# Peptides against a protein of PDB entry 6CSU, part 81

Target 1, 51 residues: chain A of PDB entry 6CSU
Amino acid sequence: GALEELRGQYIKAVKKIKCDMLRYIQESKERAAEMVKAEVLRERQETARKM

## One batch from the design tools (peptide; made by RFdiffusion4, then SolubleMPNN)

Design b2_p25_2_s2 (from b2_p25_2, 10 letters changed)
Fold by OpenDDE base, seed 5:
Structure b2_p25_2_s2 (fold): chain B 51 residues (1-51), chain C 51 residues (1-51), chain A 25 residues (1-25)
Amino acid sequence: as target 1 above (51 residues)
Amino acid sequence: as target 1 above (51 residues)
Amino acid sequence: SELYEEMIQDAERFEKELKEEKFEF
């Protein structure tokens, strides 16, 4: 019925919001991970230059 | 009734997610700012030691 | 710098909390 349909829509909407938030967090983690990789590379290059 | 309760639960859930996200962002920004301050301080101290 | 590593760890903690959060209807 209408109540069950609305319940389904609300559950779906909440799940969508959670998914969007999780995606944002995941993208943030990926950007941070790339920055870590870049820092490690720079450190290795600087070490090599000092050898 | 059941419809009003369901609507209330949806609104509460959405508000909870929104608040959690805003808090996460705010706390992350604050931690990042403090880490930058600490790094600057350490760099100044290291520079001073090398003088 | 440990900034980005801390950001990753913080994000992972929050991700876990968000996944575990249950809403009832």
Scores: peptide ipSAE 0.248, ipTM 0.660, DockQ to the pose 0.721
Fold by OpenDDE base, seed 2:
Structure b2_p25_2_s2 (fold): chain B 51 residues (1-51), chain C 51 residues (1-51), chain A 25 residues (1-25)
Amino acid sequence: as target 1 above (51 residues)
Amino acid sequence: as target 1 above (51 residues)
Amino acid sequence: SELYEEMIQDAERFEKELKEEKFEF
């Protein structure tokens, strides 16, 4: 019925929001990981130049 | 009634997700700021020792 | 490096908590 349909819509909406938040966190982790990679690369280059 | 309760549950769920995200962002920013502060202090100490 | 590593660890912890959170309707 109408109530069950609305319940389904609300559940779907909450799940969508949760998924969007998880994606945001994942993207944040990826950006941080790229910064770590760049930093490690710079450190390796500095070490190589000093040897 | 059942409809009002369902609406209330939806709103509560959405608000919880929002509050958790805002708290996460705030705490993350605070930790990052503290780490930068500590790093700057260490660099200043190194500079002072070299002068 | 430590800053970004801590940010990653914090994000992973929050990710876990968010995934485990249950909603009742």
Scores: peptide ipSAE 0.244, ipTM 0.657, DockQ to the pose 0.707
Fold by OpenDDE base, seed 4:
Structure b2_p25_2_s2 (fold): chain B 51 residues (1-51), chain C 51 residues (1-51), chain A 25 residues (1-25)
Amino acid sequence: as target 1 above (51 residues)
Amino acid sequence: as target 1 above (51 residues)
Amino acid sequence: SELYEEMIQDAERFEKELKEEKFEF
């Protein structure tokens, strides 16, 4: 019925929001990991220049 | 009634998700700002030692 | 690079919390 339909829609909406948040956090983590990698490479370059 | 209860549960769930995300973002931003501040202070100390 | 490492760790903690969070209807 209408109540079950609405319940389903609300559950679906909450799950969608949760999934979007998880994706955002995952993408943020990946960006941070790439920044760490880039920074390590820069540090290695700088060390190599000083040697 | 049942519709109001369901609506209330949905709103509560969405607010919980929103608050958790905003808190996460805010705390992450504050930690980042503090780390930048600490780095700037270290750089100033190092500059002062070289002068 | 400690900034980004901390950000990764914080993100991982939040991911765990968010995955474990349950909403009842």
Scores: peptide ipSAE 0.247, ipTM 0.657, DockQ to the pose 0.728
Fold by OpenDDE base, seed 1:
Structure b2_p25_2_s2 (fold): chain B 51 residues (1-51), chain C 51 residues (1-51), chain A 25 residues (1-25)
Amino acid sequence: as target 1 above (51 residues)
Amino acid sequence: as target 1 above (51 residues)
Amino acid sequence: SELYEEMIQDAERFEKELKEEKFEF
């Protein structure tokens, strides 16, 4: 019925929001990891320059 | 009624997710700011030592 | 490097919490 349908829609919406947030966090982690990689490369380059 | 209660539950759930995300973002920003501050202080100390 | 490493760790903790959070209707 209409009530059950609405309940299903609300549950689906909440789950979607949760998934969107998880994806956002994952993408943030990936960006941070890329920054770590870049820093390591810069550090190695600086070390090499000082040798 | 049942529809209003269900709507309320949905809103509450969405609000909780939103609040959790906002808190996460805010706390992350605060930690980042503190780490930057600490790094700046270390840099200043190192510079002073080299002078 | 330490900054981004901490950000990653914090994100991982939050991911776990979010996955474990249950909503009831």
Scores: peptide ipSAE 0.246, ipTM 0.659, DockQ to the pose 0.744

Design b2_p25_2_s3 (from b2_p25_2, 13 letters changed)
Fold by OpenDDE base, seed 3:
Structure b2_p25_2_s3 (fold): chain B 51 residues (1-51), chain C 51 residues (1-51), chain A 25 residues (1-25)
Amino acid sequence: as target 1 above (51 residues)
Amino acid sequence: as target 1 above (51 residues)
Amino acid sequence: MELYQEQIQDAEAFEEKLKNEKFEF
């Protein structure tokens, strides 16, 4: 009925918001990790060239 | 009626979730902006010491 | 610096999507 449909719409909305936020956070963390790894690699390469 | 009340509660709940998420993102942006400012300051200080 | 600048841009893009998302009940 109308109540069940309304409840379903609410649950779907909440789940979508949650999933979108979690994906955003995860992708942000992955980008950060990749940039840190790249920076560490550059530092090591620079140190190696100095030795 | 009960349906309208429940609908109102669901709308309120979803709005609250969205607001909480937006606030989190805004605070994250502010922290990132502060980190940028700090990094720019360090770069300027380093440049000044080299001159 | 580039990391934080990208994070800000990504956050702004996500904010816009979240603000514009409408749910119907």
Scores: peptide ipSAE 0.492, ipTM 0.806, DockQ to the pose 0.769
Fold by OpenDDE base, seed 1:
Structure b2_p25_2_s3 (fold): chain B 51 residues (1-51), chain C 51 residues (1-51), chain A 25 residues (1-25)
Amino acid sequence: as target 1 above (51 residues)
Amino acid sequence: as target 1 above (51 residues)
Amino acid sequence: MELYQEQIQDAEAFEEKLKNEKFEF
């Protein structure tokens, strides 16, 4: 009925907010990890050139 | 009626969730901004020592 | 510094999306 439909709409809204937030956090972590990897690689290359 | 009351409760709940998420993101931005300030300060100090 | 600057930009983009999201009941 109308109450069940309304409840469903609420659950859908809450799930969307949750998923969007989790995705943002996950993507942010991945970008940070990639930047750290790139920095480590550059540092290794610089060290190698100085050998 | 019951439907209108429930609708109001769901609207309120979703707004609260959204506000909580926005606050979390804002605090994350502020932490990152402080890290930028700290890095700029270190760079200025290093430059000054090389003068 | 690039990491932190990127984090700020990403946060601002997400804030804008979340603010503009509308839910209907």
Scores: peptide ipSAE 0.491, ipTM 0.805, DockQ to the pose 0.731
Fold by OpenDDE base, seed 2:
Structure b2_p25_2_s3 (fold): chain B 51 residues (1-51), chain C 51 residues (1-51), chain A 25 residues (1-25)
Amino acid sequence: as target 1 above (51 residues)
Amino acid sequence: as target 1 above (51 residues)
Amino acid sequence: MELYQEQIQDAEAFEEKLKNEKFEF
């Protein structure tokens, strides 16, 4: 009925927000990790060139 | 009626979740901005010491 | 600095998506 549909729509909305936030956090962490890796690589290359 | 009241409660709950998430993101941006300011200050201090 | 600047940009992009998300009941 209408009540069950309304409840379902609410649950769906909350789950969507939760999933979007978790994905945002995960993607942010991945981008940060890639930037750190790139920085470490540059530092190693600079050290190698100066030897 | 009960259906309208429940609908109102669901709308309120979703809005609260959204507001809490926006506040979290804003606070995250502010922390990142402060880190940028600190880094810029360190770079300026290093430049000044080397002159 | 680039790391923090990227974080700010990511946050702003997500804020916009969240603000524009609409739910119907």
Scores: peptide ipSAE 0.493, ipTM 0.806, DockQ to the pose 0.718
Fold by OpenDDE base, seed 5:
Structure b2_p25_2_s3 (fold): chain B 51 residues (1-51), chain C 51 residues (1-51), chain A 25 residues (1-25)
Amino acid sequence: as target 1 above (51 residues)
Amino acid sequence: as target 1 above (51 residues)
Amino acid sequence: MELYQEQIQDAEAFEEKLKNEKFEF
């Protein structure tokens, strides 16, 4: 009925917001990790060039 | 009635979740901006020491 | 610095998506 449908719509909305936020956080962490890896590699290369 | 009241509660709840997440993102941006400012300052200081 | 700049851009993109998301009941 209308009540069950309304409840379903609410649950769906909350789940979507939650999933979107978690995905944003996860992707942000992954990008940060890759940038740190790249920075470490550059630092190693720079050190190697100076030796 | 009960259905309209529940609908109102769901709308309010979803809006609150959305607002909380937007606030979190805004605070995250502010922290990142401060880190950029700090990095720029360090770079300027390092450049000044080398001159 | 690029890390923080990218984080800001990512946050702004997500803000826009979240602001524009509509829920119907």
Scores: peptide ipSAE 0.499, ipTM 0.808, DockQ to the pose 0.743

Design b2_p25_2_s4 (from b2_p25_2, 11 letters changed)
Fold by OpenDDE base, seed 4:
Structure b2_p25_2_s4 (fold): chain B 51 residues (1-51), chain C 51 residues (1-51), chain A 25 residues (1-25)
Amino acid sequence: as target 1 above (51 residues)
Amino acid sequence: as target 1 above (51 residues)
Amino acid sequence: MELYEEMIQDAEEFEKKLKEEKFEF
């Protein structure tokens, strides 16, 4: 009925918001990790050049 | 009626969740901006030491 | 600094998407 449909719409909306936030956090963390890895690699290369 | 009231409650709840998320993101941005400022200051200090 | 700048950009993009998102009941 209308109540069940409305409840379903609410749950769907909340889940979407949750998923969007989790995706944002995850993607941000992944990008950060890649940047750190790149920095570490650059530092290693710089160290190697100095040896 | 009950349906309209419930609908209103769901809309309000979703809006609250969205607002809470926006606040979290804003606070995250502010922290990141502060880190940028700190890095800029360090770089300026380092440059000054090298001059 | 690039890391934090990227984080800010990511956050701004997400903020925009979140603000524009509409729900139908």
Scores: peptide ipSAE 0.372, ipTM 0.762, DockQ to the pose 0.731
Fold by OpenDDE base, seed 3:
Structure b2_p25_2_s4 (fold): chain B 51 residues (1-51), chain C 51 residues (1-51), chain A 25 residues (1-25)
Amino acid sequence: as target 1 above (51 residues)
Amino acid sequence: as target 1 above (51 residues)
Amino acid sequence: MELYEEMIQDAEEFEKKLKEEKFEF
């Protein structure tokens, strides 16, 4: 009925918001990690050139 | 009635979740902006020392 | 600096999508 439909709509909305947020956080962390890795590599290469 | 009341509660709950997420994103942006500002300041200070 | 600039851009894009998202009850 209408009650079950409303409940379903609410659950679906909450799940979508949760999933979107978790994906955003995960993708942001991955991009940050890759940039840090690239920076560390550049620093190591620079140090190696100074030796 | 009970259906309208529950609908109102669901709408309110979803809006709250959305607002909490928006606040988190805004605070994250503000922290990142402050880090950029700090880096720009350091770069300007370094440039000034080289003059 | 590039890291934080990208983080800001990602956040702005996500913020826009979240604001535009509509739920119907």
Scores: peptide ipSAE 0.373, ipTM 0.763, DockQ to the pose 0.736
Fold by OpenDDE base, seed 5:
Structure b2_p25_2_s4 (fold): chain B 51 residues (1-51), chain C 51 residues (1-51), chain A 25 residues (1-25)
Amino acid sequence: as target 1 above (51 residues)
Amino acid sequence: as target 1 above (51 residues)
Amino acid sequence: MELYEEMIQDAEEFEKKLKEEKFEF
């Protein structure tokens, strides 16, 4: 009925927000990790050039 | 009635979640901006020491 | 510095999407 449908809509909305937030956090972490890896590589290359 | 009241509660709850997420993201942006400022300051100081 | 700039950009994009998201009840 209308009550069950409304409840379903609420649950769906909350889950959507949760999923969006988790995805944002996960993607941000992955990008950060890749940037750190790239920075470490650059630092190693710079060190090697100075040897 | 009960249905309308519940609908109102769901709307309020979802809005609250959304607001909390927006606040979190805003605070995260502000922290990141402060880190950028700190890095710029350090870079200037390092440059000055090397002069 | 680039990391924090990317973080800011990512946050701004997320804010936009979240603000535009609509829910129906």
Scores: peptide ipSAE 0.375, ipTM 0.764, DockQ to the pose 0.715
Fold by OpenDDE base, seed 1:
Structure b2_p25_2_s4 (fold): chain B 51 residues (1-51), chain C 51 residues (1-51), chain A 25 residues (1-25)
Amino acid sequence: as target 1 above (51 residues)
Amino acid sequence: as target 1 above (51 residues)
Amino acid sequence: MELYEEMIQDAEEFEKKLKEEKFEF
């Protein structure tokens, strides 16, 4: 009925917000990890050139 | 009626969740900005020492 | 510094999307 439908809409909205937040956090962490990895690689390359 | 009250409660709850998320993001931005500021300060201090 | 600048940019984009998101009840 109308109450069940309304409840369903609420649950869907909350899940959407949760999903968006988790995706943002995950993508941010991935970007950070890639940047750190790239920095470490550059430092290693620089060290290798100085040998 | 009961349906309208429930609708109002759900809208309020979703808005609260959104607000909490926005606050979290804002605090994250503030922490990142402080890290940038600290890095800039260190770079300036290093430059000053080399003068 | 670039990392933190990127983090700020990502956060600003997410804030914009979250503010614009509408829900139907």
Scores: peptide ipSAE 0.352, ipTM 0.753, DockQ to the pose 0.729

Design b2_p25_3_s1
Fold by OpenDDE base, seed 5:
Structure b2_p25_3_s1 (fold): chain B 51 residues (1-51), chain C 51 residues (1-51), chain A 25 residues (1-25)
Amino acid sequence: as target 1 above (51 residues)
Amino acid sequence: as target 1 above (51 residues)
Amino acid sequence: DEAAAAERAARLAASKVRAAKEAEE
């Protein structure tokens, strides 16, 4: 019936949200790692300039 | 020193990831709710058409 | 943790839907 169909749609939507969230977290971690790497390189260059 | 700065950058990045993740989850839930609402409306219209 | 919370919410919603169906019968 209509209630079971709505239930099914909701569960499907939640599963999709979970998968998208995990992908987003992974991509965000990769971007954060790249930002940290770039900042460390800038700091090393600045340290070398001051020596 | 350099280790403390790197640690600070890592902690800042993790906090940003957490905030962005929570925002993404909220927006995803809102989009899912809108999709379910739209589907329920379409089903009601189809039911009315068949009566 | 947030994904697990969403799954728990979905299970709770599903149980409420089942209970509503049984009440209408």
Scores: peptide ipSAE 0.135, ipTM 0.554, DockQ to the pose 0.023
Fold by OpenDDE base, seed 2:
Structure b2_p25_3_s1 (fold): chain B 51 residues (1-51), chain C 51 residues (1-51), chain A 25 residues (1-25)
Amino acid sequence: as target 1 above (51 residues)
Amino acid sequence: as target 1 above (51 residues)
Amino acid sequence: DEAAAAERAARLAASKVRAAKEAEE
């Protein structure tokens, strides 16, 4: 019935949200890691210039 | 020094990621809630049509 | 825990949906 369908839709939506959240977290972590790597590279370059 | 700056940047990035995640979750929940409300409205309309 | 927070919000939303359904019955 309509109630069961609504409940089903809700569960599906929640599952989607969970997946989207996990993906967002992963992507954010990856972006942060890349930023850190880039900064380390910049620092190494700066150190080299100071030598 | 450079190491301390890098550590500081990392901490700042992680804090930003955390905030972004929380915001994303909140927005996702809001979207889900709106989707559910819309579905309830559609079901009411469908029920009305079946009457 | 973001996932836990999401789940709690989902439960709250589900409760609101249930309440709305009961009101329509």
Scores: peptide ipSAE 0.151, ipTM 0.566, DockQ to the pose 0.028; fails the geometry check
Fold by OpenDDE base, seed 3:
Structure b2_p25_3_s1 (fold): chain B 51 residues (1-51), chain C 51 residues (1-51), chain A 25 residues (1-25)
Amino acid sequence: as target 1 above (51 residues)
Amino acid sequence: as target 1 above (51 residues)
Amino acid sequence: DEAAAAERAARLAASKVRAAKEAEE
């Protein structure tokens, strides 16, 4: 009935949000790692040019 | 009735998850910014000592 | 994620230590 359907929609929505969070966390970790790597490399080169 | 209560619980749960995600994103951004700032500063000093 | 941040920091530190060791050889 309507109650079971609403419960099903709730479970589906919560599972989707959980998956979206996990993906966001994983992508955020990857982006952070690449950003740090790139920033360190750029900073070494920039500092060397200024010295 | 029971249907309205379940709807209310669903809306409340989804709002809570949304707020938790937004907070996680904000805190993650702040931590990432501080980490990059610290790494750049350390790398500048280290590179300068090696030059 | 603090654990991932710590792991990244540890890898950077380990790389610097290896580079320093190689420079002294």
Scores: peptide ipSAE 0.083, ipTM 0.439, DockQ to the pose 0.057
Fold by OpenDDE base, seed 1:
Structure b2_p25_3_s1 (fold): chain B 51 residues (1-51), chain C 51 residues (1-51), chain A 25 residues (1-25)
Amino acid sequence: as target 1 above (51 residues)
Amino acid sequence: as target 1 above (51 residues)
Amino acid sequence: DEAAAAERAARLAASKVRAAKEAEE
């Protein structure tokens, strides 16, 4: 019935949001790691040029 | 009725998840920025010691 | 040697970021 359909839609929506969030977290972690890696390398070069 | 209540619960839950996700993103960005800042400072010190 | 050291340091930095994030979650 209408209640079961709405419940199904709710569960589906929550699962989708959860998956999207987990993917975002994973991709964000990877991007953050790469950003730090790049920044450390750039900073070494910049510091070396100034010394 | 029960259908309206379930709809209300759905809307409330989706709003909560959205808010939680936005907060997580904001806090994650702040933590990432602080981590990069700290790493850059440490790298400057380390590079300076080696020069 | 410098390039290798830089690569290792960058890898360590990336690992620390991942570990810190995982520890907070």
Scores: peptide ipSAE 0.093, ipTM 0.460, DockQ to the pose 0.112

Design b2_p25_3_s2
Fold by OpenDDE base, seed 1:
Structure b2_p25_3_s2 (fold): chain B 51 residues (1-51), chain C 51 residues (1-51), chain A 25 residues (1-25)
Amino acid sequence: as target 1 above (51 residues)
Amino acid sequence: as target 1 above (51 residues)
Amino acid sequence: AAAAEAARMAELAASKVAAALEAEA
């Protein structure tokens, strides 16, 4: 009935949001790791030039 | 009635999840920025010591 | 830039989901 359909819609919506969050977190972690790696490399080069 | 109340509760819950997600994203960006700053500073110091 | 775009897309997705739930009821 109407209650079951509404409940189903809510659960589906919540599950989708959860998946979107997990995907964002995973991709964000990967990007952050690469960004740190790149910044460390650049900083090492810059510091060396200034010494 | 009961159906309208349940609908309202589900909509409210979904909106809360959306807000929580946006807050997490914002806080994650801030943490990532601070992490990069800290790593750059540490790397500069380490490189200087090794030169 | 990539992180900002991802955040915007996530916000849009969340908004669409919420709107869909409201529209279906």
Scores: peptide ipSAE 0.106, ipTM 0.541, DockQ to the pose 0.035
Fold by OpenDDE base, seed 2:
Structure b2_p25_3_s2 (fold): chain B 51 residues (1-51), chain C 51 residues (1-51), chain A 25 residues (1-25)
Amino acid sequence: as target 1 above (51 residues)
Amino acid sequence: as target 1 above (51 residues)
Amino acid sequence: AAAAEAARMAELAASKVAAALEAEA
């Protein structure tokens, strides 16, 4: 019935949101790690040149 | 009735998830920015000492 | 009709959340 259908839609939507969030978090962490690594390397090079 | 109550709970839950996600994203960006800033500063100091 | 409309509104809300998440990723 309508109640069961609505419940099904809610569960489906929530599960999708959860998956999207987890993916976002993982990708964000990866991007952050790469950004830090790159920034540290550049800073090391620039500091070395200026000294 | 039961259908309206479930719909209300669904919408409320989805809106809460949205708010929580946006807050998490914002806080994550702020933490990432601070982490990069701190790491760059430390790397500059360490490089200077080792040269 | 009322139940169908309620379901549609819920789906639209979920879709907006999903779109916002994807835009930030």
Scores: peptide ipSAE 0.158, ipTM 0.574, DockQ to the pose 0.019
Fold by OpenDDE base, seed 5:
Structure b2_p25_3_s2 (fold): chain B 51 residues (1-51), chain C 51 residues (1-51), chain A 25 residues (1-25)
Amino acid sequence: as target 1 above (51 residues)
Amino acid sequence: as target 1 above (51 residues)
Amino acid sequence: AAAAEAARMAELAASKVAAALEAEA
């Protein structure tokens, strides 16, 4: 009935959001690692020029 | 009635999850920025000792 | 820029889910 359908819609929406969050977290970790590597490389170059 | 109340509760819960996700993203950006700053500082110190 | 775009996409996805639930009910 209407109550079961509404509950189903809620559960489906929550599961989708959960999946989106987990994907975001995973991708964010990867991007953060690459960003740090790039920044460290730039810093080494700049520091070397100043020394 | 009971159906309308349940509908309202489900919609409210989904919106809360959305807000939690957005807050996580905002906090993640801030933590990432501080992590990069700390890493750059350590790299400067290490590079200076090698020069 | 990349982080901002990721946040925008996440916001859009979350908004679509919430809107879909409201429309179905």
Scores: peptide ipSAE 0.102, ipTM 0.539, DockQ to the pose 0.036
Fold by OpenDDE base, seed 3:
Structure b2_p25_3_s2 (fold): chain B 51 residues (1-51), chain C 51 residues (1-51), chain A 25 residues (1-25)
Amino acid sequence: as target 1 above (51 residues)
Amino acid sequence: as target 1 above (51 residues)
Amino acid sequence: AAAAEAARMAELAASKVAAALEAEA
């Protein structure tokens, strides 16, 4: 019925949000790791130039 | 009626999820920034020790 | 009709959340 259909749509929406969040978190972690790596490399070079 | 009330509850729940996720993202960004800052400082010290 | 509209609104709300998440990527 109408209530079951609405409930189904809600559950589907929530599942989609969950999947999108998990993807975001994973991609965010990957970007953060790359950013840290890049920053470490830059800082190493900068420190070497100052010494 | 019952359907409208349920709809209202679902919409409210989705809005809450949205707000929670945005807060999580913001807090995650702040933590990431602090982590990068700390790593830069550590790397600067480490590089200095090696030279 | 009421159920269909409610479902549409719920999906729209979810879509906006999804769009916000994708924008952060």
Scores: peptide ipSAE 0.162, ipTM 0.576, DockQ to the pose 0.020

